# Peptides against a protein of PDB entry 3PBP, part 72

Target 1, 203 residues: chain A of PDB entry 3PBP
Amino acid sequence: LNEKDLNLILNKSLVMYESLDSTTDVIVKRNVIKQLQFVSKLHENWNSRFGKVDIQKEYRLAKVQGPFTINPFPGELYDYTATNIATILIDNGQNEIVCVSFDDGSLILLFKDLEMSMSWDVDNYVYNNSLVLIERVKLQREIKSLITLPEQLGKLYVISDNIIQQVNFMSWASTLSKCINESDLNPLAGLKFESKLEDIATI
Target 2, 203 residues: chain A of PDB entry 3PBP as posed
Amino acid sequence: LNEKDLNLILNKSLVMYESLDSTTDVIVKRNVIKQLQFVSKLHENWNSRFGKVDIQKEYRLAKVQGPFTINPFPGELYDYTATNIATILIDNGQNEIVCVSFDDGSLILLFKDLEMSMSWDVDNYVYNNSLVLIERVKLQREIKSLITLPEQLGKLYVISDNIIQQVNFMSWASTLSKSINESDLNPLAGLKFESKLEDIATI

## One batch from the design tools (peptide; made by RFdiffusion4, then SolubleMPNN)

Design b2_p11_5_s1 (from b2_p11_5, 4 letters changed)
Fold by OpenDDE base, seed 1:
Structure b2_p11_5_s1 (fold): chain B 203 residues (1-203), chain A 11 residues (1-11)
Amino acid sequence: as target 1 above (203 residues)
Amino acid sequence: SELGELLQKQY
């Protein structure tokens, strides 16, 4: 954890806190408040250059959020199992696409619609866990691994038994990035969400 | 979000 990362987490936590209203569920409010309190304390300690940060036991009970939902979910994938996950940068401003592979040889490209909070309760907390399906790419291969390179925006490398393939989705992801950054959805009208598949190397 | 809703509709 560095100062930049901490600032990012703090900003996200603040945005989530500011989004709370009278209609927000009590459990959601509690978790968002706990997250903001924790991050704020960390930030304070960071600014004071304390060599030791005391983390209260309550905050150590934080869990990874899940399960995730995918919407819409392809009906064909109901009978298959997810095998790999990767996150791909689409710009230098932290916008990302999530990719999940399945044992039928499919890739799904997903958009993180909402910022996720950490679970701070003993119970499993689920909030903002919806991923939006953008594209399904059918490779019809056994996918061994997914690789991303931070310097290569909108590119996913898929490793199977005999080949490395590149999935390039910058044809639509560049527009998506622009829409997010400019808060303008107009450029999405008529956009085709079709990635380019290319064979890179045999293995 | 509005963006999320739009993306859901395109698929």
Scores: peptide ipSAE 0.469, ipTM 0.925, DockQ to the pose 0.957
Fold by OpenDDE base, seed 3:
Structure b2_p11_5_s1 (fold): chain B 203 residues (1-203), chain A 11 residues (1-11)
Amino acid sequence: as target 1 above (203 residues)
Amino acid sequence: SELGELLQKQY
């Protein structure tokens, strides 16, 4: 996430929090509060000089009682700490992929199955706003930051100690975008969810 | 969603 994206997520979380009132279901309140806490901690850690975002505990809490579950969550990552998060646009609309990095050098690419804003209606509240695991990319490097460029759809830049790498997932994300926008799942048949990794620059 | 369920099965 660049600072702007993080601020956007924070603002969205704040808006959700501010929407809570005495009539809001207790479960919804708890979920929104946990979401806000998670994003706030992420924001605080982002502004810290060390760029390390320890979100592992928050992700575990979110999985158990929070608004978000990652399904499936790779068993191998349970012992590792999430270090960065980014949201990548896959079209000119509102479709996005969420990326989370871990201290084992893994990236997970996640699909937001349900819009959080719509799940807060008590009558339509779906307990588990699931983040669906699409792909795991193993870099086996210490990931320092994740960068996205608004003009570059489906591209994520990963900064490690001495290299900038590009993760390009438009090979599948273009199809995913089409499926979402057209409400047609047929194009997903036989689709491979494999991103392209490319070295961009040595730092 | 149906899409989410389908994606879950792909991994």
Scores: peptide ipSAE 0.442, ipTM 0.916, DockQ to the pose 0.837
Fold by OpenDDE base, seed 2:
Structure b2_p11_5_s1 (fold): chain B 203 residues (1-203), chain A 11 residues (1-11)
Amino acid sequence: as target 1 above (203 residues)
Amino acid sequence: SELGELLQKQY
């Protein structure tokens, strides 16, 4: 079992969870939740074993305050270190939101203003990559992992030590997607950029 | 972009 396989299993478990509805048998619900909890714990334990690699990635992300500018950047986050990054699809047309987590328990949701050739190549510091801050979500917990599912638009799963949470930003991302695709900015007027946070399962 | 500028202002 490698990290990729584990992520696949986790993703499958999350998809199964999202398939649950009010008509789903209680036993099935319980089993799906237990499976999700188990896989999430396994994932966390796996990440802890590879903690050195994650720290190096975090360290690279923290040192690489360079290749992209976040505008505006919350002043409060200057004292904190980025811990995770994820890209979330908001439509089927390749529009995406970037999420970065910090060690204060914050998530920032970012819009790619310019086509970021995210060359993760440390050497190609492209100063021109601007990410626009849309929303800050304060979870106030240690974020272990960020998981996204391609079939679940505008959803981010946040794994911490004791809980899996879903961040759903389709309330505004659907409008944003429309604005991009139609080249019409009018629908953004008065739009609230507030994501829905939901507890999925305890770990 | 214009979109980016608008989004920056809303935060």
Scores: peptide ipSAE 0.459, ipTM 0.923, DockQ to the pose 0.727
Fold by OpenDDE base, seed 5:
Structure b2_p11_5_s1 (fold): chain B 203 residues (1-203), chain A 11 residues (1-11)
Amino acid sequence: as target 1 above (203 residues)
Amino acid sequence: SELGELLQKQY
């Protein structure tokens, strides 16, 4: 996530929060509040370039159990805590992959199936259909930061203690982008969702 | 979406 993307997510979360009223379903309210808290915490910690963003287990669970359910959620990650989040452009439009890191050294790459605003609209609440798990990348490192460069589509830079690694998922994301833009799912047949991991620099 | 459902099944 760049600061702009984080602000956008924060603003969306705020709008969703403000839309809550006495008639709003309790589950929706809870999920919206948790999402807002999560994003707000990320935003606060983002300026601390050096701080580990400790995403509490509850916020992870809210992402898994709420309108922003990660489906499927890897059972192996159930006991781990999310640490960072990033959004990566996959085309020159607005198609993006969401990446979340965990304290086990895993990255999950997520497809935004539905916009947060649509999935949180109480009148059009779509439960458990907002984020789709595409890939899990196991780095086996403490992930300190996730960096994206707008000019580098489908690339995520992962900063750990001693190394910067690049995750390149354009091998499948280019096809995904095409499927979205053309509304044709046929190109996904037989596609392998495996990103390329490369060491960029020692730090 | 249909795309989301398909992606969900592949994992």
Scores: peptide ipSAE 0.450, ipTM 0.917, DockQ to the pose 0.804

Design b2_p11_5_s2 (from b2_p11_5, 3 letters changed)
Fold by OpenDDE base, seed 4:
Structure b2_p11_5_s2 (fold): chain B 203 residues (1-203), chain A 11 residues (1-11)
Amino acid sequence: as target 1 above (203 residues)
Amino acid sequence: SELGELLQKLY
């Protein structure tokens, strides 16, 4: 992901927006609009804060996932704007969680439900809830950056004004990984999707 | 997917 890639994502998000009509479901409309707002905000705030690895992950998301919507989208976030994105590996088989931050200090953790090919043909656009909401983490602070380390599975580092926090979601992501890899959903029964927050450093 | 649908229900 670089400025060029962001432009491509923005253009794709615009295509999604332009595909909306009077027959489009309200929820779909909201999700598409939020996607556009997210990408627009990322484009506006683009700088070198994203590490090389994070950039590559975001690039992969753009190409492999294609157009996306989030389902369900938290009603509380309808008035807020997404600010950062990161992709976190949860196993060595390249299963991933997508994290999006918002300007209210929320993080949403998302499952990539469907892989999509990117299409620029508006006439062939199909709505797809390709990202599934798993967890919302409320930090109640301005999130400046999201950092991931390739050697640390299921961990996200959140940089805010004066603190670095670790979000560790391996408590549930290990089970999710197993479900994906084994095509067995039974282990999800009774699973709590609650990540652990830890203060790492003051800055 | 079935997994995605289940996750949506669990949230």
Scores: peptide ipSAE 0.368, ipTM 0.892, DockQ to the pose 0.863
Fold by OpenDDE base, seed 3:
Structure b2_p11_5_s2 (fold): chain B 203 residues (1-203), chain A 11 residues (1-11)
Amino acid sequence: as target 1 above (203 residues)
Amino acid sequence: SELGELLQKLY
């Protein structure tokens, strides 16, 4: 964790806080507020020289959020097991695509529809746990690893037994990024969610 | 979100 990462987390927590209104469930409000308070305190107590932060005892009770839901989930994948996960930046801000691989050789590209938070108050608290399916890429290979490079937006490298392949989804991800950042859905009209697959190297 | 709902319909 560095200062840049901490600022990103803080910004996300602020966005979640700003989304709260009078209709928001009390438990949700409490959870989001607790997260914002925690991140804010982390930011205040950040020592950039040593990468250390003082964490108050009250926040050590936080739990991991989950389970997560993929919508829609491809029926064919119910019989297969997820093998790898990666997050890919699609812009220089905070927008990301989540990729999950399966043992049938499929990749699914997912959109994080809503910001997620840790559980701070209620046991087994679940909120904003939905991922939206954008694209399924069928490689029909055993996927060993997923690699991303921060300097390469919208690109995923897939390592199989004897080949490295690049999945490039910037054809649609650039438009998606624009829609998110500008809060305008119009550019999605007629957009095709088809990634480009390219062989990079034999290994 | 509205975006998420739209994306679900486009798949």
Scores: peptide ipSAE 0.384, ipTM 0.902, DockQ to the pose 0.957
Fold by OpenDDE base, seed 1:
Structure b2_p11_5_s2 (fold): chain B 203 residues (1-203), chain A 11 residues (1-11)
Amino acid sequence: as target 1 above (203 residues)
Amino acid sequence: SELGELLQKLY
């Protein structure tokens, strides 16, 4: 965790807090408030000369995010198991695609539709956990690993037993990035969500 | 979001 990352988390937490209204569920409100309080405290202490931040025990009980839902979920994948996950940058900002692989050799490319909060309660807090399916790529091979390179936007490297393949989705991700950044959905009209698959190396 | 809903429709 660096100062830049902390500022980003703080900003996200603030945006979530500002989105709260009278219709927001009480559990959601409580979790968002706790998150903002925690991050704000961290931010205040970050500039302390001693670099030591005391975290209250209550905040240490925070859980990882999840479970996640994928919408729509391909019917064929109900019989298969997820094997790998990766996050791919699509611009020099903060926009990302999530990729999940399955044991049928499929890759699904997912959009993080909403910002997610951490779970701060003992109960399994689930809010904004939906991932939107953009594309399914069928590789028809056993996927061993997923690799991303931060300097290579919109590229995913898939390692199988005998080959490294590149999945390049910048053909549509560049447009998606633009839509997000400009808050204009018009460029999505007629866009094909088809990634390019290329063999990079044999293993 | 509106974007998410649109993407779901396009799939």
Scores: peptide ipSAE 0.384, ipTM 0.901, DockQ to the pose 0.968
Fold by OpenDDE base, seed 5:
Structure b2_p11_5_s2 (fold): chain B 203 residues (1-203), chain A 11 residues (1-11)
Amino acid sequence: as target 1 above (203 residues)
Amino acid sequence: SELGELLQKLY
Protein backbone atom coordinates (compact mmCIF):
# COMPACT_ATOMS: atom_id res chain seq x y z
CA LEU B 1 0.00 0.00 0.00
CA ASN B 2 1.02 3.54 -0.67
CA GLU B 3 -0.61 6.81 0.15
CA LYS B 4 -2.31 7.00 -3.19
CA ASP B 5 -3.81 3.57 -2.80
CA LEU B 6 -4.93 4.38 0.69
CA ASN B 7 -6.64 7.52 -0.47
CA LEU B 8 -8.42 5.56 -3.13
CA ILE B 9 -9.65 3.02 -0.63
CA LEU B 10 -10.73 5.79 1.68
CA ASN B 11 -12.70 7.46 -1.04
CA LYS B 12 -14.40 4.22 -1.95
CA SER B 13 -15.24 3.59 1.66
CA LEU B 14 -16.68 7.06 2.00
CA VAL B 15 -18.84 6.59 -1.04
CA MET B 16 -20.12 3.34 0.35
CA TYR B 17 -20.90 5.00 3.64
CA GLU B 18 -22.72 7.82 1.98
CA SER B 19 -24.87 5.35 0.11
CA LEU B 20 -26.36 4.05 3.33
CA ASP B 21 -29.94 4.95 4.07
CA SER B 22 -32.84 3.86 6.21
CA THR B 23 -33.60 0.98 3.88
CA THR B 24 -30.11 -0.45 3.96
CA ASP B 25 -29.76 -3.79 5.65
CA VAL B 26 -28.36 -3.62 9.16
CA ILE B 27 -25.59 -6.04 8.38
CA VAL B 28 -24.59 -4.02 5.36
CA LYS B 29 -24.52 -0.87 7.44
CA ARG B 30 -22.35 -2.53 9.99
CA ASN B 31 -19.82 -3.73 7.47
CA VAL B 32 -19.64 -0.45 5.61
CA ILE B 33 -19.21 1.48 8.82
CA LYS B 34 -16.50 -0.85 10.02
CA GLN B 35 -14.68 -0.53 6.76
CA LEU B 36 -14.84 3.22 6.85
CA GLN B 37 -13.63 3.27 10.42
CA PHE B 38 -10.76 0.99 9.59
CA VAL B 39 -9.65 2.87 6.53
CA SER B 40 -10.03 6.21 8.24
CA LYS B 41 -7.91 5.05 11.11
CA LEU B 42 -5.42 3.59 8.72
CA HIS B 43 -5.22 6.87 6.91
CA GLU B 44 -4.83 8.80 10.12
CA ASN B 45 -1.98 6.68 11.33
CA TRP B 46 -0.29 6.13 8.02
CA ASN B 47 3.42 6.49 7.98
CA SER B 48 4.00 7.33 4.37
CA ARG B 49 7.73 7.06 4.70
CA PHE B 50 7.72 3.50 5.88
CA GLY B 51 4.32 2.29 4.81
CA LYS B 52 3.52 1.20 8.33
CA VAL B 53 0.40 1.49 10.40
CA ASP B 54 -0.67 0.12 13.70
CA ILE B 55 -3.81 -1.86 13.12
CA GLN B 56 -6.10 -2.53 16.00
CA LYS B 57 -6.68 -6.16 16.77
CA GLU B 58 -10.35 -6.14 15.90
CA TYR B 59 -9.63 -5.09 12.36
CA ARG B 60 -7.15 -7.87 11.85
CA LEU B 61 -10.07 -10.24 11.77
CA ALA B 62 -11.22 -8.90 8.45
CA LYS B 63 -11.41 -11.49 5.73
CA VAL B 64 -10.69 -11.31 2.06
CA GLN B 65 -13.60 -10.63 -0.20
CA GLY B 66 -15.61 -13.49 -1.62
CA PRO B 67 -17.18 -15.71 -2.58
CA PHE B 68 -18.29 -14.02 -5.74
CA THR B 69 -21.11 -14.71 -8.08
CA ILE B 70 -20.76 -14.36 -11.80
CA ASN B 71 -23.81 -13.46 -13.82
CA PRO B 72 -24.47 -14.85 -16.28
CA PHE B 73 -22.18 -17.83 -15.98
CA PRO B 74 -21.39 -19.69 -19.18
CA GLY B 75 -22.68 -23.21 -19.00
CA GLU B 76 -19.56 -24.61 -20.55
CA LEU B 77 -17.45 -23.33 -17.70
CA TYR B 78 -19.26 -25.40 -15.12
CA ASP B 79 -16.98 -28.24 -16.07
CA TYR B 80 -13.82 -26.25 -15.55
CA THR B 81 -11.91 -24.61 -12.73
CA ALA B 82 -10.76 -21.05 -12.37
CA THR B 83 -6.98 -20.80 -12.42
CA ASN B 84 -5.98 -17.15 -12.33
CA ILE B 85 -7.44 -13.77 -11.56
CA ALA B 86 -6.35 -10.28 -12.48
CA THR B 87 -7.70 -6.77 -12.33
CA ILE B 88 -7.14 -4.41 -15.22
CA LEU B 89 -7.52 -0.67 -15.07
CA ILE B 90 -9.59 0.77 -17.87
CA ASP B 91 -9.16 4.43 -17.02
CA ASN B 92 -7.31 6.78 -14.75
CA GLY B 93 -10.38 7.03 -12.56
CA GLN B 94 -9.76 3.60 -11.10
CA ASN B 95 -12.42 1.73 -13.00
CA GLU B 96 -11.39 -1.87 -13.40
CA ILE B 97 -12.25 -5.05 -15.18
CA VAL B 98 -11.74 -8.35 -13.43
CA CYS B 99 -10.42 -11.20 -15.49
CA VAL B 100 -10.63 -14.83 -14.48
CA SER B 101 -8.98 -17.62 -16.39
CA PHE B 102 -10.14 -21.20 -16.52
CA ASP B 103 -8.36 -24.44 -17.16
CA ASP B 104 -10.16 -24.83 -20.47
CA GLY B 105 -8.20 -21.85 -21.73
CA SER B 106 -11.07 -19.42 -21.37
CA LEU B 107 -10.87 -15.92 -20.04
CA ILE B 108 -13.88 -14.17 -18.67
CA LEU B 109 -13.94 -10.43 -18.37
CA LEU B 110 -16.08 -9.21 -15.53
CA PHE B 111 -17.53 -5.95 -14.37
CA LYS B 112 -17.66 -5.18 -10.68
CA ASP B 113 -21.22 -4.05 -10.58
CA LEU B 114 -21.19 -2.65 -7.08
CA GLU B 115 -18.46 -1.53 -4.77
CA MET B 116 -17.46 -4.43 -2.60
CA SER B 117 -16.78 -4.21 1.09
CA MET B 118 -14.38 -6.19 3.17
CA SER B 119 -15.82 -8.99 5.18
CA TRP B 120 -15.59 -7.89 8.78
CA ASP B 121 -17.67 -10.50 10.49
CA VAL B 122 -16.69 -13.97 11.49
CA ASP B 123 -19.84 -15.20 9.81
CA ASN B 124 -18.35 -14.44 6.41
CA TYR B 125 -20.66 -11.65 5.44
CA VAL B 126 -20.33 -10.74 1.80
CA TYR B 127 -21.99 -7.76 0.23
CA ASN B 128 -22.03 -6.73 -3.41
CA ASN B 129 -20.24 -9.84 -4.54
CA SER B 130 -21.87 -9.99 -7.95
CA LEU B 131 -19.66 -9.82 -10.99
CA VAL B 132 -21.19 -9.23 -14.37
CA LEU B 133 -19.91 -11.22 -17.30
CA ILE B 134 -18.99 -8.99 -20.18
CA GLU B 135 -16.97 -11.19 -22.46
CA ARG B 136 -15.60 -14.68 -22.75
CA VAL B 137 -12.38 -15.12 -24.68
CA LYS B 138 -11.43 -18.65 -25.63
CA LEU B 139 -7.70 -19.14 -25.95
CA GLN B 140 -7.71 -22.94 -25.99
CA ARG B 141 -4.45 -23.18 -24.11
CA GLU B 142 -3.24 -23.67 -20.61
CA ILE B 143 -3.00 -20.29 -18.98
CA LYS B 144 -0.05 -20.03 -16.64
CA SER B 145 -0.41 -16.46 -15.55
CA LEU B 146 -2.16 -13.19 -16.14
CA ILE B 147 -0.08 -10.03 -16.20
CA THR B 148 -1.16 -6.43 -16.28
CA LEU B 149 0.86 -3.29 -16.73
CA PRO B 150 -0.41 -0.22 -14.92
CA GLU B 151 0.58 2.06 -17.76
CA GLN B 152 -1.38 0.01 -20.27
CA LEU B 153 -5.07 0.52 -19.78
CA GLY B 154 -7.41 -2.22 -20.83
CA LYS B 155 -4.65 -4.64 -21.68
CA LEU B 156 -4.10 -8.06 -20.26
CA TYR B 157 -1.14 -10.27 -20.99
CA VAL B 158 -1.80 -13.96 -20.96
CA ILE B 159 1.14 -16.24 -20.48
CA SER B 160 0.89 -19.82 -21.62
CA ASP B 161 3.57 -22.42 -22.18
CA ASN B 162 4.54 -21.30 -25.61
CA ILE B 163 3.24 -17.81 -26.08
CA ILE B 164 2.45 -14.48 -24.56
CA GLN B 165 -0.75 -12.99 -25.86
CA GLN B 166 -2.22 -9.57 -25.34
CA VAL B 167 -5.91 -9.16 -24.80
CA ASN B 168 -6.94 -5.62 -25.55
CA PHE B 169 -10.47 -4.74 -24.58
CA MET B 170 -10.26 -0.97 -24.83
CA SER B 171 -12.53 -1.16 -27.84
CA TRP B 172 -15.42 -1.55 -25.46
CA ALA B 173 -13.84 -0.63 -22.14
CA SER B 174 -13.39 2.98 -23.17
CA THR B 175 -17.12 3.18 -23.72
CA LEU B 176 -17.80 1.40 -20.47
CA SER B 177 -15.54 3.82 -18.66
CA LYS B 178 -17.44 6.70 -20.16
CA CYS B 179 -20.73 5.20 -19.10
CA ILE B 180 -19.52 4.78 -15.55
CA ASN B 181 -17.97 8.18 -15.25
CA GLU B 182 -20.81 10.06 -16.85
CA SER B 183 -23.61 7.90 -15.46
CA ASP B 184 -24.96 7.53 -18.97
CA LEU B 185 -25.79 4.13 -20.39
CA ASN B 186 -26.65 5.29 -23.88
CA PRO B 187 -23.19 4.67 -25.31
CA LEU B 188 -23.60 0.97 -24.61
CA ALA B 189 -26.21 0.67 -27.31
CA GLY B 190 -24.84 -1.40 -30.13
CA LEU B 191 -21.50 -1.84 -28.45
CA LYS B 192 -19.70 -5.05 -29.25
CA PHE B 193 -17.87 -6.62 -26.40
CA GLU B 194 -15.12 -8.16 -28.46
CA SER B 195 -11.54 -7.90 -27.36
CA LYS B 196 -8.58 -7.97 -29.68
CA LEU B 197 -6.15 -10.81 -29.29
CA GLU B 198 -2.57 -10.40 -30.40
CA ASP B 199 0.43 -12.65 -30.15
CA ILE B 200 3.24 -10.76 -28.49
CA ALA B 201 6.03 -13.25 -28.12
CA THR B 202 6.85 -16.89 -28.22
CA ILE B 203 8.27 -18.47 -25.13
CA SER A 1 -26.83 -1.34 -10.50
CA GLU A 2 -28.62 -0.20 -13.59
CA LEU A 3 -25.39 -0.56 -15.51
CA GLY A 4 -24.88 -4.05 -14.24
CA GLU A 5 -28.38 -5.03 -15.15
CA LEU A 6 -27.97 -3.66 -18.62
CA LEU A 7 -24.68 -5.45 -19.13
CA GLN A 8 -26.29 -8.68 -18.06
CA LYS A 9 -28.95 -8.21 -20.67
CA LEU A 10 -26.45 -7.46 -23.38
CA TYR A 11 -24.50 -10.64 -22.95
Scores: peptide ipSAE 0.385, ipTM 0.902, DockQ to the pose 0.950

Design b2_p11_5_s3 (from b2_p11_5, 4 letters changed)
Fold by OpenDDE base, seed 2:
Structure b2_p11_5_s3 (fold): chain B 203 residues (1-203), chain A 11 residues (1-11)
Amino acid sequence: as target 1 above (203 residues)
Amino acid sequence: SELGELLIKQY
């Protein structure tokens, strides 16, 4: 975690807070407020030189995010197990695609539909946990690992037993990024969500 | 979101 990342988290937390109104669920309000308070305190106590922060014990009760839902979820994947997960940047503005691999050799490319918050309560907190399925890529091989390079936007490297393959989804991700950043959905009309698969190396 | 709903429909 660096100062830039912390600022991003703070900004996201502020946006979530500002979205709260009288119609917002009480549990959601409480969780968003706790997150904002935590991030604000974290920012105030940030030691930029050492990348260290003092965290109050009460905030150690934060839980991992989940469970998540994937919409739609391909019916055939109910019989298979997820094997790897990766996040891929699609722009310099921190928009990301989530990729999950399965033991049938499938990759699913997912959009984070809503801004997710951490769980700050003892009980399981579920809010904005929907991932949207954009594309399924069938590789029909055992996927050992998923690798991303920060300088290569919209590219995922898939390592299997004997080959490294590149999945390049910038053909649609550039448009998606534009839609998000400009708050204009019109460019999505007629867009084909098909990634390019390329063999990079035999191993 | 509206974007999410649109993407779901496009799949």
Scores: peptide ipSAE 0.403, ipTM 0.908, DockQ to the pose 0.968
Fold by OpenDDE base, seed 5:
Structure b2_p11_5_s3 (fold): chain B 203 residues (1-203), chain A 11 residues (1-11)
Amino acid sequence: as target 1 above (203 residues)
Amino acid sequence: SELGELLIKQY
């Protein structure tokens, strides 16, 4: 973590907090508040020089996020297992695509529809865990790893046994980013969600 | 979200 990352997390946590209303579930409220408290405290106590913060014991009990739901889920993938996950920045803000690989050689590109919070309770807290399927890319190879480069927006590198391939989804992700940032969905009309696949190198 | 709903529909 660096100061920039912490600020981003803080902003997200603030937005989540501000979204709370009288109709919000009590459990949701509790978790969002806890997250905001944690991040705020983290920010307050952040030693930017050393990247150190004293974290209270109760906050150390936070769990990883999940489980997630994917909508729609391709029927063919029910027979296969997810193997890798990566997040790819699509702009210089906070918008990301999640990619999951499967052992059939498929990649699914997913949109995080709603802002997710950490799980703060011992009991599994799941909120806003819906991922939206945007595209399935079939590579028909064993995927060993997924690599992203921060300076390369909307690009995913897929490493298999014999080849490195680039998946470039900026053809649609640029529009998606615009829609998110401008809160205007009109540009999505007629948009084709098809990534470009390119062979980069043989291994 | 509305965006999510649209994306679901397009697939």
Scores: peptide ipSAE 0.397, ipTM 0.907, DockQ to the pose 0.954
Fold by OpenDDE base, seed 4:
Structure b2_p11_5_s3 (fold): chain B 203 residues (1-203), chain A 11 residues (1-11)
Amino acid sequence: as target 1 above (203 residues)
Amino acid sequence: SELGELLIKQY
């Protein structure tokens, strides 16, 4: 991901914003606005640190999926701004979870429910809840970076002011992966979508 | 999808 790529994502987010009208559902409006705020914030904070391989994956996600919304969007996050994004592999078959951080210290873990085509034509824009909220993790700290390791499935590293924490969601993501791959939803019954948070290092 | 709908309901 580079500045040019961020500009492209920003333009895409602007297209979504411009497609909003008086008939658009309030929740949809909020989600589109939050997407724009997220991209805008990333653009404003762009530096060489973001150029690492991790953000390139997110760019591909945004590029491939086109406009996206989050469903449901937590009401508590309506007043906060998204700050970071990461994509985490949950299996060797390329199933992924998307994580977005907010400036309140929240992480949201998202499932890519629908594949979308990118449209740059505002007139052809169709709203789609392409991202499904699975879990919200409240860290109550400033999140500086999200890091993933390709060899570590279902693990996200969160860097804040003085600590590195690991979010491990394989407790539910292994089941989710199975459901996707086998097209069987029965294993989801009674499953708790609660990630394990662990302190890794003080910095 | 059906999976997406179930995930929405669980939250």
Scores: peptide ipSAE 0.383, ipTM 0.899, DockQ to the pose 0.871
Fold by OpenDDE base, seed 1:
Structure b2_p11_5_s3 (fold): chain B 203 residues (1-203), chain A 11 residues (1-11)
Amino acid sequence: as target 1 above (203 residues)
Amino acid sequence: SELGELLIKQY
């Protein structure tokens, strides 16, 4: 964690808190409030000369986010198992695509539609866990690993037994990034969500 | 979100 990352988390937590209304579920309210309190405390202590932040035991019980849902989920993938996951930056801001690989050789490219809060309760807290399916890429090979390079926006490297392939989705991700940043969806009209697949190296 | 709904429709 650096100061920049902490500020981003704080801002996200504030936005979530401000979105709470009378119709919000009590469990959601509780989790959002706990998250904001925790992050705010961290932020206050970050400026302390001692660099030591005391975290209350209750906050250490926070769970990882998930499970996630994918919408729509390709019917063909019901019979297959997810094998790898990667997150790919699409701009120099905060916008990202999530990629999941399957044992049928498919890649799915996913959009994080809503910001999630951490789970702070013993119970499995699930809120805003939907990932939106953008594209399915069929590689027809066993996927061993997914690699991303932060300096290469909208690029995913797929490692199989004999080849490294690049998936480049900047053809649509640049437009998506613009739409998010400008809060204008008009450029998405007629946009084709097709990535380019290129062989990079044989191994 | 509206963006999410639009992306779902395009697939």
Scores: peptide ipSAE 0.397, ipTM 0.907, DockQ to the pose 0.964

Design b2_p11_6_s1 (from b2_p11_6, 4 letters changed)
Fold by OpenDDE base, seed 1:
Structure b2_p11_6_s1 (fold): chain B 203 residues (1-203), chain A 11 residues (1-11)
Amino acid sequence: as target 1 above (203 residues)
Amino acid sequence: NIIEAVRNKIS
């Protein structure tokens, strides 16, 4: 089921890409291409990084400024509760990654953007405020808090009962930042979205 | 202060 779901999401993203033409809004074009690239990389790294995980088309978050949709959302996380949220700067130009932790010990790294929603009807597209899934990190710990330091770009500190761990995603976030700032998404095509996890201190 | 604690631990 996991592979089928992911293949379906990839297929939908491809259809969106193929639907682009000269009349399509520039922002929409950019976002569709970006989404396709992210989803493609998720697919390529599926077995090596994410393991066997069910993927849902979308997950809706109700907020005052919402609603927002996470695209795609790991299906197995529907059974778990979100515990913490943090925003991490990746450059000095106000580009940010959003991180959400869950009580299964997972972290999802997200990028906020206006996206076309993936639809089961390929001819019917919905525009929404969305969070694009970039990476899932499984810590398998009870996450007590998420801490960011202003002087530490692209770094998230995870506090558990006995340990402080650093999630460093600058390996890919630096490229993402460049792509955004230069309005060129080409470097994303070959990019690996893998963060580095490091133990910082025992507490 | 958690932020200070983290900063101290990573320094």
Scores: peptide ipSAE 0.047, ipTM 0.721, DockQ to the pose 0.020
Fold by OpenDDE base, seed 4:
Structure b2_p11_6_s1 (fold): chain B 203 residues (1-203), chain A 11 residues (1-11)
Amino acid sequence: as target 1 above (203 residues)
Amino acid sequence: NIIEAVRNKIS
């Protein structure tokens, strides 16, 4: 199932690439290819970790900047509702992780797999923002808000009724950042996507 | 302000 889903995601990305017209800048095309390769590797690592999880093909988020899609979407979250969204910087080059919380207490950490599409003219039909699932963190509490601090790279603060928790994903995000910035996928080999959860304060 | 509270706690 996982392999099939991965293939579907990759195929979708390829279709989007193929939809690019001949007038598209060669540099942009090259970057899209690199992103596709990156996403492929990321999915491979994810599937190795979360292979036991049922995955839906895609999940759509409605935003003014949308459409946004999540690939893959955890099947267990199908019956739950997204409650908060946050964007977390992982480097000074403005690479970002997107986090979405759900009413079951889950956090999903996502990577924008089609960054180049965001720079395209809004009039282009190919404009889309696809998000790739990297990690699921289960907090098992009601999430009230997500807080990010620009000076705190790769850190997300989760506020619940009685506690503030820090999610630190720099253990893998630093490597991810390097891969993005250098267009080198090699550092992704063997990378484990496991964030550190820490209690910061009781409230 | 929750943001300030968080910032203060982590500082």
Scores: peptide ipSAE 0.023, ipTM 0.642, DockQ to the pose 0.019
Fold by OpenDDE base, seed 5:
Structure b2_p11_6_s1 (fold): chain B 203 residues (1-203), chain A 11 residues (1-11)
Amino acid sequence: as target 1 above (203 residues)
Amino acid sequence: NIIEAVRNKIS
């Protein structure tokens, strides 16, 4: 995920928000609002690091349906601010996990550019998201930075005030990689998306 | 830099 991609997501989120009306289901409204808030916070974080970039409003009315950023959206995170973003390679074929940290100490692990069918049915509500939530890791500490090492696939190093922790998600990422590369998602059925957290060093 | 520091600590 880069600035351009983030801007695109933000623009889409804005368009989705503007498409809401009185006939829109309450759940949909809530999700869209939460998504917009989430993306906005990401954007703010980006701007703080790289400077303010004017958001070009793209009014692509075509196919602006439902939440598209995070599926499922972790609802409680709308109250928190995104602090860091990192991309972690999971294989040598350019498959990547996107990780976003929040000021509550949470990490979300996302797979980018995965399209899903969208449904507005309340009983079977499905998002058409570009980012699929795979796992949430709650560290419950202030995350200062996210570090990745090119030689270490599927590993993220989280730096907090007093500790460096490794998040190792190769337990599931290897399967995910295989599924993507082989265009067969069946092996994901029943897969536990639980990363291993290990303390590496005290600082 | 911080990357090197992390690398050194995990080596």
Scores: peptide ipSAE 0.052, ipTM 0.730, DockQ to the pose 0.020
Fold by OpenDDE base, seed 3:
Structure b2_p11_6_s1 (fold): chain B 203 residues (1-203), chain A 11 residues (1-11)
Amino acid sequence: as target 1 above (203 residues)
Amino acid sequence: NIIEAVRNKIS
């Protein structure tokens, strides 16, 4: 994903938003609004002092199949700007978590389950373009970059001005992976969605 | 489905 691609997505999202009217289905309306909010925040950061949004190769290899929603989108983050995005594999079956950072120091971990199809027509909207909010991690620092290592499942490295931190979410992601792959939701009972944060290096 | 299950768990 580059600036041109982001602009294209933003423009399409804006067009969809502008097409909303009183006859629009409430689900579609909500989805379009959330899509626009997400893309707008990414775009806003792109034009900021940070230069560009750092997108990991795993995400770059995955074609953006918008529009998509984040459900639920944290209300408090509507006023903040997205700074980085990354995808992290949680198993060898290509199940992955999407991570978005914000300029308040928050990370949101999102579940991507379905193959999304590109649809920019409100009348032909497919609800399957949805991301589920799993966890919000508050770091309260300026996030400069998100790094993933292919050999390290369920781990995200967060780079700030003075420190590298590891976010390890395999405590719950391994169970989630199992549920997906085996089509059995029972193991989710009692599961805590709390990632482990660890300082690994100073910069 | 898995999406609904996760959503319900997190809510």
Scores: peptide ipSAE 0.010, ipTM 0.443, DockQ to the pose 0.129

